# Peptides against a protein of PDB entry 2QAS: the designs that were tried, part 133

Target 1, 120 residues: chain A of PDB entry 2QAS
Amino acid sequence: PPEDLMQYEAMAQDALRGVVKAALKKAAAPGGLPEPHHLYITFKTKAAGVSGPQDLLSKYPDEMTIVLQHQYWDLAPGETFFSVTLKFGGQPKRLSVPYAALTRFYDPSVQFALQFSAPE

## One batch from the design tools (peptide; made by RFdiffusion4, then SolubleMPNN)

Design b2_p30_7_s3 (from b2_p30_7, 15 letters changed)
Fold by OpenDDE base, seed 4:
Structure b2_p30_7_s3 (fold): chain B 120 residues (1-120), chain A 30 residues (1-30)
Amino acid sequence: as target 1 above (120 residues)
Amino acid sequence: SERLQAAIARLVAAAQARAAELIKPPANDD
């Protein structure tokens, strides 16, 4: 079979990551997400660029899922990564996650899901 | 090619099918 030198599959996957970025930008806008939309985001905690409290990341050595619905603050969706403040055990903590680290995205309200491969 | 088109289609389809089944409990309070 012919060799794909364009890496179209990878490009398609990256395009889908753009959906997550766009969704987060909507979530960061004034008023947040329109109810009942909310986001479950799963990412590899050891992926390059992931940043957060050491104790938290150590607790989740492979993947970690966060939910953005009722308790999230200062959501800042950049072009290559997003950062957000969430509570863990009652304590607010800041996370920074590159979109490239994402493995799953889900909005239960409309059952919209995306799955990605992420570098280790 | 048909092969590549199928691969891309599977990627999208898998996202809609399997991701929903694999949702894990969130780590943060909410």
Scores: peptide ipSAE 0.385, ipTM 0.807, DockQ to the pose 0.536
Fold by OpenDDE base, seed 3:
Structure b2_p30_7_s3 (fold): chain B 120 residues (1-120), chain A 30 residues (1-30)
Amino acid sequence: as target 1 above (120 residues)
Amino acid sequence: SERLQAAIARLVAAAQARAAELIKPPANDD
């Protein structure tokens, strides 16, 4: 069969990761997401490029889910990763997560979900 | 192509079908 040197399937899958990036950029805009939209994001905590509090990441050795709705600050969706300040046990902490580390994305307001394969 | 479009459709549809399963308890306060 013809060899796909363009890797179209991989590009299509990466495009779906782009949906998360685009959604986060909307969430980072002034005023945040239009209500009632909010985001649940799951990622592999041991994936390359993931950074955050050691005590927190050690508590979640496999995957971790965060919610962006009422309490998130300084959301910075970059080209390859996003960073955000969230509260854990009342303490603000900074997380940095590459889009490649994502495994799940969900907006319950419209029941829009995506799932990704992510290397550990 | 039809093949690629079908693959994308299946990927998204499967994710939507498992929407509830994709929700895990969030770690952060909210």
Scores: peptide ipSAE 0.391, ipTM 0.810, DockQ to the pose 0.568
Fold by OpenDDE base, seed 5:
Structure b2_p30_7_s3 (fold): chain B 120 residues (1-120), chain A 30 residues (1-30)
Amino acid sequence: as target 1 above (120 residues)
Amino acid sequence: SERLQAAIARLVAAAQARAAELIKPPANDD
């Protein structure tokens, strides 16, 4: 077969990251996500641009999963990254995660799932 | 082309299956 010099597969994967961004923008809107939708998001903790509490990120040296359902605050989905306040052991912490760091997205309410290859 | 469209479709389907199978417990309180 002819050589793909356009790298269409990679471009398609990047386009699918846009679905996560759009979903987070819906989640950040007044009223939040429509019931019963909620989001599981997995990302590489050592990827460029990831920031958060040192103790938390050290606990998850490879990947970390967060859930956005009942306890999340100040969700701010930007164009290249999102930030959100979550509780860990009862303590509120701020995370900032580039969309490029994402490896998994799942909404169990409708069993919608996406998986990505994320560079470190 | 139909070949490329089929390749993309397979990629998405495989990613969806793997993501659902490998969902991990969340780190945050909820």
Scores: peptide ipSAE 0.396, ipTM 0.812, DockQ to the pose 0.549
Fold by OpenDDE base, seed 1:
Structure b2_p30_7_s3 (fold): chain B 120 residues (1-120), chain A 30 residues (1-30)
Amino acid sequence: as target 1 above (120 residues)
Amino acid sequence: SERLQAAIARLVAAAQARAAELIKPPANDD
């Protein structure tokens, strides 16, 4: 086949990342996620745009997984990144994660999973 | 078009097949 100058595969991958964004927007709405839905999100901690406490990011030098179910606050899903407050060892901390940094998404309630390639 | 759609389908199917392996211990309290 001819050379793909449109990069359709990359576009498709980005579209799938949009599923995560949409899911987070639902999670941020009043009342939160409709039960029993909840989200496991994995991302590269060294990816460009990832922001959070240095001690936390140092503890997870490669990838980090967070769960959004019972304890999450001020979830703000933007167009290119989301931010959320979570507790780590009882201490609230704010994370900011670009969607481009995501490597895994999973909702165990319906066994829906996505995997993405992300730059190191 | 069908080729691309098939590729997308394979990606999703592969992700679903590895669903259990995609679950890593969460870092935050919950």
Scores: peptide ipSAE 0.377, ipTM 0.804, DockQ to the pose 0.600

Design b2_p30_7_s4 (from b2_p30_7, 20 letters changed)
Fold by OpenDDE base, seed 3:
Structure b2_p30_7_s4 (fold): chain B 120 residues (1-120), chain A 30 residues (1-30)
Amino acid sequence: as target 1 above (120 residues)
Amino acid sequence: DARLQAAIAALVARAAARAQELIRPPANDD
């Protein structure tokens, strides 16, 4: 069969991850996301480049979901990863998550969903 | 790939009953 030297499938997957990055950039803008938009983001906690509190990550050895709606701070969406401060049990913690670690993205307000394959 | 097709379908259609399967309990306070 013909070889795909363009790697179209990978490009398409990266483009979809780009939607998440763009959404996070909107969420990071002054005033945050336009209501009622909010984001549920799921990622592999053991993926390369994921960093956060040890006690928290150990509690979620496979996947972890975070919600960005009412309580998130200092959201910094970079080119390859984003970081954000969230509260866990009342304590603020910083997470850093590469886009490559994402497995799910969902905005319930419009039921917009994306799913990704992510290495463990 | 089947996963890619599913992701594209989700993007185009925006919503489906199955999309609810992607919801997981959030770990953080909100």
Scores: peptide ipSAE 0.362, ipTM 0.798, DockQ to the pose 0.409
Fold by OpenDDE base, seed 1:
Structure b2_p30_7_s4 (fold): chain B 120 residues (1-120), chain A 30 residues (1-30)
Amino acid sequence: as target 1 above (120 residues)
Amino acid sequence: DARLQAAIAALVARAAARAQELIRPPANDD
């Protein structure tokens, strides 16, 4: 087939990342996610723009998964990244994750799943 | 475009697979 100078596959992936952004915006609204919806989000910890406690990121050198259901605070879904406060071993910590770093998104309540390729 | 169709299909799923295969263990408390 001809060379794709439009990069349509990349456009499609970016559009699907927009679903995650929109879902997080719903999760950040007053009252949180409508029950029983909840989100499992997996991302590359070494991707550009990922920020968090060094000890936490060192513990998960490749990927880590976070769950947003019962215990999340100050969720701030921006246009290019989101930040959220979660507890790890009882200690609150803030993570900042670009949408481009995401590799998986899953909502078990409706079995909705997305998978993305992310740079190393 | 069959390739684009395949790419989209590979990224989106209303999963028929077992949920435990799709969920990675979360790092945070919940």
Scores: peptide ipSAE 0.360, ipTM 0.798, DockQ to the pose 0.484
Fold by OpenDDE base, seed 5:
Structure b2_p30_7_s4 (fold): chain B 120 residues (1-120), chain A 30 residues (1-30)
Amino acid sequence: as target 1 above (120 residues)
Amino acid sequence: DARLQAAIAALVARAAARAQELIRPPANDD
């Protein structure tokens, strides 16, 4: 088969990661997500740029899923990563996750799902 | 690109059951 010098698959994956970024920007707007939308986000915890509580990341050595619905604060979706405050065992903690670390995105309200390959 | 072609086809023909299998238990309180 002919050689793909354009790397279309990688470009397509980057475009789809942009959907997640856009969704998070909607979630960060005043009033949050329109009901009943809510987000399940899965990412590689050892990917470059991921930061958070050591004890939490150690508990999930490969992948970790977070839910953004009722209890999330100070969601800050940047251009290359997002940060958010969530509660774990009742304790508020800050996570920072590059979009490149994402492996799954799901909104159960409309059954919209995306899956990605994320480098470590 | 066979992988890209397959990915596009899978996205278009995604079933509810497949979508739900992507859900994992969340780590945070909610």
Scores: peptide ipSAE 0.354, ipTM 0.795, DockQ to the pose 0.452
Fold by OpenDDE base, seed 4:
Structure b2_p30_7_s4 (fold): chain B 120 residues (1-120), chain A 30 residues (1-30)
Amino acid sequence: as target 1 above (120 residues)
Amino acid sequence: DARLQAAIAALVARAAARAQELIRPPANDD
């Protein structure tokens, strides 16, 4: 098969990651997401740029899923990563996740799903 | 790439998928 020197697959994935970024920016706006929209976000915890409590990340050595619906605070969607405060076992903790680390995005309210490859 | 193909398929035919099959258990309280 012909060699793809354009890397179209990677470009397409990057474009789709833009949807996640845009969705998070909507979620961060005043009033949050319009009901009943909410977000399930899965990412590789060992991917470059992922930051959070050591104990938490150690508990999920491969992938971790977070949900943004009722209990999230200070959501800050940047251009290359987002950060958010979530509760784990009743304790608020801050996570920072590059969009490049994402492997899955899902909004159950409308069954909208995206999947991505992420670096090891 | 299976992930890209799955993403495209989900985007095109999202209504056909069962929601619970796509949900992973979240780590955080909510």
Scores: peptide ipSAE 0.351, ipTM 0.792, DockQ to the pose 0.384

Design b2_p30_8_s1 (from b2_p30_8, 11 letters changed)
Fold by OpenDDE base, seed 5:
Structure b2_p30_8_s1 (fold): chain B 120 residues (1-120), chain A 30 residues (1-30)
Amino acid sequence: as target 1 above (120 residues)
Amino acid sequence: MYHESFSEEAREAAEAAREAGRANLAAFAA
């Protein structure tokens, strides 16, 4: 078959990353997500731009999944990355994750799932 | 409730459900 020089699949995936960004913006708005919606977000911890406590990231050398339901604070969804505070061992930890680092997104309330390829 | 208690479980749930969701990325692939 003819070679796809337009890279349509990559463009489609980039567009779908926008869904994650939009969902996070809704989560960050006053009142948060409408119940029962909540988000499972998986990302490559070694991807460029990912930042957080060294001890925390060391526990997840490949991928890490975070849950945004009730236990998250100061969610800040930017244009290229989002940051959020989560508690681990009772201590707040700040994570910064580029959308390009995402590998999975899931909202179990409506069984909406996305999968992405992310470079290391 | 501590977040690390849910990370692994959430990862498994997300991975297991990616093929069974009502809305899946596969619907947009060509």
Scores: peptide ipSAE 0.035, ipTM 0.620, DockQ to the pose 0.402
Fold by OpenDDE base, seed 3:
Parts: sequence; C-alpha cells; structure tokens
Structure b2_p30_8_s1 (fold): chain B 120 residues (1-120), chain A 30 residues (1-30)
Amino acid sequence: as target 1 above (120 residues)
Amino acid sequence: MYHESFSEEAREAAEAAREAGRANLAAFAA
C-alpha cells in the first residue's frame, strides 16, 4: 500500500489524548463527574514535566495510577497538563502530569479504556 | 483507604480490562 504521509495513526493517538483532557475538564466542573463515572489514570512518573512530592514520586519509580472518584481536590486540567490534589497517607499532595506522560485511562463504570505510549 | 493503597488495585483492574475497553471504543467509532 502507499506510504502514509499524513501520519494518521499519530494524529489518532493525539486525538485520543484529547479525550482524557475533555474527561478531566468534565471532572473539574462544579459537581464533578456524573455518577457513577470515575477515572483511573496511569502515567510514567519520570516523564518530562511530571511534578510532585519527592517522597511520593520516589515510591513510584516507574508508573503510578491515580483514581479520580470522590477524594480529589482542585483538579485543574490545562491544555498540556493537569494538576490535582490527592491524599496519600492522609496528607494532601499536589501532582502535575502532562497528558503526554499518560499510559492508561479507564472508566470502569462504562468499561471505557485507552492506552498510550508515553515518553521515558 | 488512602489513595496509594487503592491506586495499585486500580492499575491492575485497568490493565485487565484493556481489551474489553478497546472493543467498546471501536464500536462507538464505527
């Protein structure tokens, strides 16, 4: 078949990252996600642009999965990254994660799953 | 339950359900 000079697969992957961004924007709106929707988000903790407490990131040297259901605060979905406050060991911690660092997205309420290749 | 304790369970569940989720996505995109 002819060479794909449009790079459609890469464009499709970027579009799917946009789904995560859009979902997080819904989660950040007043009232949060419509129940029973909630989000499992996995990302590479050493990817460029990932930021958080040193002790927390040291505990998860490869990948980390966070859950956005009922116990999250100040979710701020930007254009290139999102930030959120979650409790670890009973203490609030702020995480900042570029969408490019994501490896998995899952909403178990409707069994919707996405997988991404993230930079090291 | 603290976040770090259930996040690992969530990771495993998400990985186990990947194929089913992809099939669902394909159905919506068609």
Scores: peptide ipSAE 0.033, ipTM 0.611, DockQ to the pose 0.354
Fold by OpenDDE base, seed 2:
Structure b2_p30_8_s1 (fold): chain B 120 residues (1-120), chain A 30 residues (1-30)
Amino acid sequence: as target 1 above (120 residues)
Amino acid sequence: MYHESFSEEAREAAEAAREAGRANLAAFAA
């Protein structure tokens, strides 16, 4: 096939990452997500820009999945990354995840799923 | 329930949805 100098596949991938950002912004708004919507977000823990507790990230050397349904606080979806507070072992921990680090996004309420190729 | 418990369940659900994810991406690209 002809050479794609526009890199449309990469642009489409970035646009889909925008869906995650938009969904998180809706989740962060007053009232949160409309029920029964909830989000499963998977990301590479060693990707550039990922920040969180050392013990937690050590437990998940490759990928980890977080859920935004009932127990999450101070969700802050920025332009390039989002941060959220989750409880692990009863202790609140702050995670910061660049959208570029995402590998999967899923909303089981409507079976909406996205997959991404995150940088190694 | 603590998040680590939710994470395991969510990971399993996300893994089970891999095919659905690929199908959705194909639909967006078409």
Scores: peptide ipSAE 0.034, ipTM 0.617, DockQ to the pose 0.486
Fold by OpenDDE base, seed 1:
Parts: structure tokens; C-alpha cells; sequence
Structure b2_p30_8_s1 (fold): chain B 120 residues (1-120), chain A 30 residues (1-30)
């Protein structure tokens, strides 16, 4: 087939990653997400730009799913990555995740789902 | 409930419910 110099597939993925970014910005606003919306976010823990405690990332060597509903703090959705504080083992842990590292996004309240390719 | 345990349960639920979703706009190979 002819070479796609426009790289439409990549552009489509970026557009859909923008949905995740926009959703996180709503979640970070005062009052949080409108009920009953909440987010399941899965990402590759070894992807470039992922940052967090070594012990936590070692526990999840491939993919990790986090849930943003009632127990999250200081959600900061940037333009290329977001960061959030979650408790693991009773201790607050700060995670920084590039949108490019995402593999799945799901809002069970309306059964809205997205899948993405992520770097190894 | 600590997030680590909640996330594991949610991961399983999300995987099982993916095909039942009302809106799956796109699925690109991971």
C-alpha cells in the first residue's frame, strides 16, 4: 500500500489521548469529577518518562492500573504527562505518567473505553 | 482500602468489562 506520510494512525491516537488529558483536567478541578464518573487508567511502567518509587514500579514490572475515584491527591494534569499522589501500603506515593505511556482508559459509569499502543 | 489492592481489583474489572463498553471509540494494539 502507499506510504502514509501523514501518519494518520498516530494522529488519531494522539487525539484520543487528548480525551484522557481533558478528563483528568476535569478530575483535577475543584469538586472533582461529576458523579458518578471515575477513571481506570492503565499504563506501561517501563515506558519512557514514567516516574515513581522504585519499590512500587518493581512490583508492577509490565503494566499498572490506577483508579481515580475517591482516594487520590494533588492531581496535576500537564500537557504531556500527569502526576498524582496515591496511597500504597498506607504510604503516599507520587506517580508521574506521560500520556504516551497509557494503554487503557475506562470510565465504568458510562462504559466508555479507549485502548492505546505504548512504547516498550 | 489501600489503592494497590483496589487497583488490582479494578484492573480485572476493566479488562472483563472492555468488550461490554457502550463506547469504545478506538482500539490500537498495545
Amino acid sequence: as target 1 above (120 residues)
Amino acid sequence: MYHESFSEEAREAAEAAREAGRANLAAFAA
Scores: peptide ipSAE 0.031, ipTM 0.615, DockQ to the pose 0.296

Design b2_p30_8_s2 (from b2_p30_8, 15 letters changed)
Fold by OpenDDE base, seed 2:
Structure b2_p30_8_s2 (fold): chain B 120 residues (1-120), chain A 30 residues (1-30)
Amino acid sequence: as target 1 above (120 residues)
Amino acid sequence: EYHESFSEAAREASEAAREAGLANLRAFAA
């Protein structure tokens, strides 16, 4: 097959990752997500740029799914990554996740799903 | 309630939804 010098697949992936970014920006806005919308976000924990407590990430050596519904704080969706505070074992933990690390995005309220190929 | 347990349940639910097929989902693959 001919060589794709335009890298269309990568551009398509970036566009779809933009949906996640936009959704998170809506979630971070005053009032949060319109009910009943909530977000399941899966990412590779060892991807470049993923940051969080060692004790937490050690439990998830490959992938981790977080849910953003009610128990999240200080959601900060940047241009290349988002950060959020979630409680684990009753303790708040800060996670930073590049959009490039995502493997799945799901909003069960409307059954909207996205799948991504994240770098190994 | 702690997010850790919710996250695991959410992962399982999300994976189950994926395995059930894309026919009932608005799903896109990148």
Scores: peptide ipSAE 0.025, ipTM 0.598, DockQ to the pose 0.278
Fold by OpenDDE base, seed 5:
Structure b2_p30_8_s2 (fold): chain B 120 residues (1-120), chain A 30 residues (1-30)
Amino acid sequence: as target 1 above (120 residues)
Amino acid sequence: EYHESFSEAAREASEAAREAGLANLRAFAA
């Protein structure tokens, strides 16, 4: 088959990562997500740019799934990464996750799913 | 409520949805 010099697969992945960014921006806006929408976000914890407490990340050596529904604070969706505060063991923890680290996105309210290949 | 519990449940639900197939999902693979 002909060689794809355009790298369409990579472009498509980047475009779909933009959906996650847009969804997070909606979640960060005043009023948050419209009910019953909520977000399951899975990412590679060892990917470049992932930042968080070492004790937390050590519990998830490969992938970690976070849920954004009711218990999240200071969601800040940037252009290349998002950051959010979540509580683990009753303690607030700040996570910073590049969109490039994502492997899965799911909104069960409407059964919308995205899957990504993420480098470590 | 602790996020770690929700994260585990969400992971399980997400993985189950993936394993069940895409017939009933609005899904895009990239």
Scores: peptide ipSAE 0.028, ipTM 0.615, DockQ to the pose 0.298
Fold by OpenDDE base, seed 3:
Structure b2_p30_8_s2 (fold): chain B 120 residues (1-120), chain A 30 residues (1-30)
Amino acid sequence: as target 1 above (120 residues)
Amino acid sequence: EYHESFSEAAREASEAAREAGLANLRAFAA
């Protein structure tokens, strides 16, 4: 097919990443997500911009999935990345994940799923 | 390509990854 100079596929992917961003903004709002909605977010731990505890990231050298349901704090959905505090082994730890690092997004309550290609 | 029909396949994959990949699951026991 002809060369797509508009990069429609990339725009579509970015729009879908926007869904994740919007969902996280709802999760970060007062009152959190409306029950029973909750989010499973999978991302590549070695992707550019991902930051968190070294021991944790070492434990998950490829991908890791986090759940945002009841036990999450200070969720901050930024323009290009989100950060959140979660407990790992009972200890609160901060993760920062660029939306570009995401590989999967899932809300079991309505069986809504998205998947993405991510570098690293 | 992200129609509801694809959600079921992703659901299965997500649930399969839950046990091994859900890092903060234990947080619910706190």
Scores: peptide ipSAE 0.031, ipTM 0.581, DockQ to the pose 0.049; fails the geometry check
Fold by OpenDDE base, seed 4:
Structure b2_p30_8_s2 (fold): chain B 120 residues (1-120), chain A 30 residues (1-30)
Amino acid sequence: as target 1 above (120 residues)
Amino acid sequence: EYHESFSEAAREASEAAREAGLANLRAFAA
């Protein structure tokens, strides 16, 4: 087929990543997500821009899935990345994840799923 | 209590859902 110089697929991917951003912005609003919505977010831990405790990230050398339902704090969905505080081993840990690092997004309440290709 | 305790379960559920969800309009692949 003809070469796609517009790179429509990449643009579509970016648009879909925007859905995640928008969803997180809803989650960060007062009152959080409307129940029963909650989010499973999977990302490549070695992707550029991913930040968090080294011991935690080392435990998940490839991908890590976090769930945002009730136990999350200071969710800050920025324009290029989001950060959130979650408890691991009883200790609050701050994670910062670029949307570009995402590989999966899922809201089981409505069975809405997104898959992404993410470079490391 | 620990988010870490649920991470693997969430991953498993998400992956399982992905496999099944690709058959409907609510699943998108990028």
Scores: peptide ipSAE 0.027, ipTM 0.588, DockQ to the pose 0.313

Design b2_p30_8_s3 (from b2_p30_8, 9 letters changed)
Fold by OpenDDE base, seed 1:
Structure b2_p30_8_s3 (fold): chain B 120 residues (1-120), chain A 30 residues (1-30)
Amino acid sequence: as target 1 above (120 residues)
Amino acid sequence: SFHESFSEEAAAAARAARPQGLANLAAFAA
């Protein structure tokens, strides 16, 4: 088959990552997500740009899923990454995740799902 | 339950989930 020099599949995935960004921006707006919407976000913990507590990242050396429903604070969705404060072991922890590190996005309330290829 | 912000249970649920609405999961199947 002919070689795809345009890398259309990657472009399509990046476009879909934009859905995650947009959803997070809605979540960060005053009032948060409209009920019953909530988000399960999975990402590669060792991907470039991922930042968080050492103990947390050590516990999840490959990938982890965070839940944005009831226990999250100061969600800040940027253009290339988002950051959020979550509780781990009862302590608030700041996590920063590039959209490029995402592997799954799921909203159980409407069963909307996205899957992405992420770097090792 | 899904009380923890870093939930293995939620991770399992997400992995097992199948699309009922819009989704691209089928593009990575087979």
Scores: peptide ipSAE 0.208, ipTM 0.724, DockQ to the pose 0.402
Fold by OpenDDE base, seed 3:
Structure b2_p30_8_s3 (fold): chain B 120 residues (1-120), chain A 30 residues (1-30)
Amino acid sequence: as target 1 above (120 residues)
Amino acid sequence: SFHESFSEEAAAAARAARPQGLANLAAFAA
């Protein structure tokens, strides 16, 4: 087939990562997500830029899924990564995840799903 | 049972789910 010098597939993937960023910005706004919307976010825990508690990341050496519904605090969606405080073992833990580390995004309330290729 | 913020059940649900309405490039092409 003809060579794609534009790299359209990569552009489309990047645009869809923008959907995740936009959704998180909505979640971080006052009042949070409109009910019943909530987010399941899956990412590679060993991807560059992922930061969090050693015990948490050790428990999930490949991928982990976080739930942003009832128990999350201080969601901060930046331009290249987001950070959020979640409870682990009853203790608040800060997690930082680059959008490039994402592999899945899902809103069960409307069954909206995205899947991404992410480097290790 | 999705109380856990680091949920294997949520991970399983996400893996089993397929897009409705809007889909990403791979799903659109299918």
Scores: peptide ipSAE 0.217, ipTM 0.726, DockQ to the pose 0.478
Fold by OpenDDE base, seed 5:
Structure b2_p30_8_s3 (fold): chain B 120 residues (1-120), chain A 30 residues (1-30)
Amino acid sequence: as target 1 above (120 residues)
Amino acid sequence: SFHESFSEEAAAAARAARPQGLANLAAFAA
């Protein structure tokens, strides 16, 4: 087949990352997500731009999945990354995740799923 | 409902789920 010099597959993947950004913006709005919607977000913990508590990142050396349903605060979806406060071991922890670090996005309420390639 | 915000159970559920967005893209490109 002809060589794809446009990298359409990568562009499409990046466009789909926009779905995650949009969903997080909805979650961050007053009132949060419309019930029963909630989000499972998986990302590579060693990806560039990922930041958080050392104890948390050490427990999940490859990737971790965060649940945005009942126990999260100060969700801030930026243009290139989002940050959120979550409880780990009973204490609040601030996590910052670039959208480029994502590997999975899932909303169990409607079984909507996305998969992404992320840096090794 | 999850007590902790970090879950391997959630990760397993996400991995088992069909990537609907990518499936739709494939259908469009065909």
Scores: peptide ipSAE 0.216, ipTM 0.722, DockQ to the pose 0.528
Fold by OpenDDE base, seed 4:
Structure b2_p30_8_s3 (fold): chain B 120 residues (1-120), chain A 30 residues (1-30)
Amino acid sequence: as target 1 above (120 residues)
Amino acid sequence: SFHESFSEEAAAAARAARPQGLANLAAFAA
């Protein structure tokens, strides 16, 4: 088959990463997400730019899924990454995740799903 | 349980779930 030198599939995935960014910006706005919306976000823990507590990242050496529903604080969605404070082992932990590290986005309330290929 | 913000249960649920509304092509391949 003819070779796609434009990399349209990658372009489309990057565009859809914008949906995640927009959703997180909605979540970070005053009042948070409109109920019952909440977010399951899966990402490669070893992807470039991912940062967080070592004990947490060691527990999930490949991928991890975070739940943004009731137990998150100080969500800060930037243009290339977001950061958020979550509870791990009962303690607040700061996590920073580039949008490029995402592999799955899911809102169970409306069953909206996205899947991405993430670089290491 | 979903008490912890880092949930394997949530991961499994998301992975097993099939979208009813909008989704990209990769999501439908699951």
Scores: peptide ipSAE 0.195, ipTM 0.721, DockQ to the pose 0.398

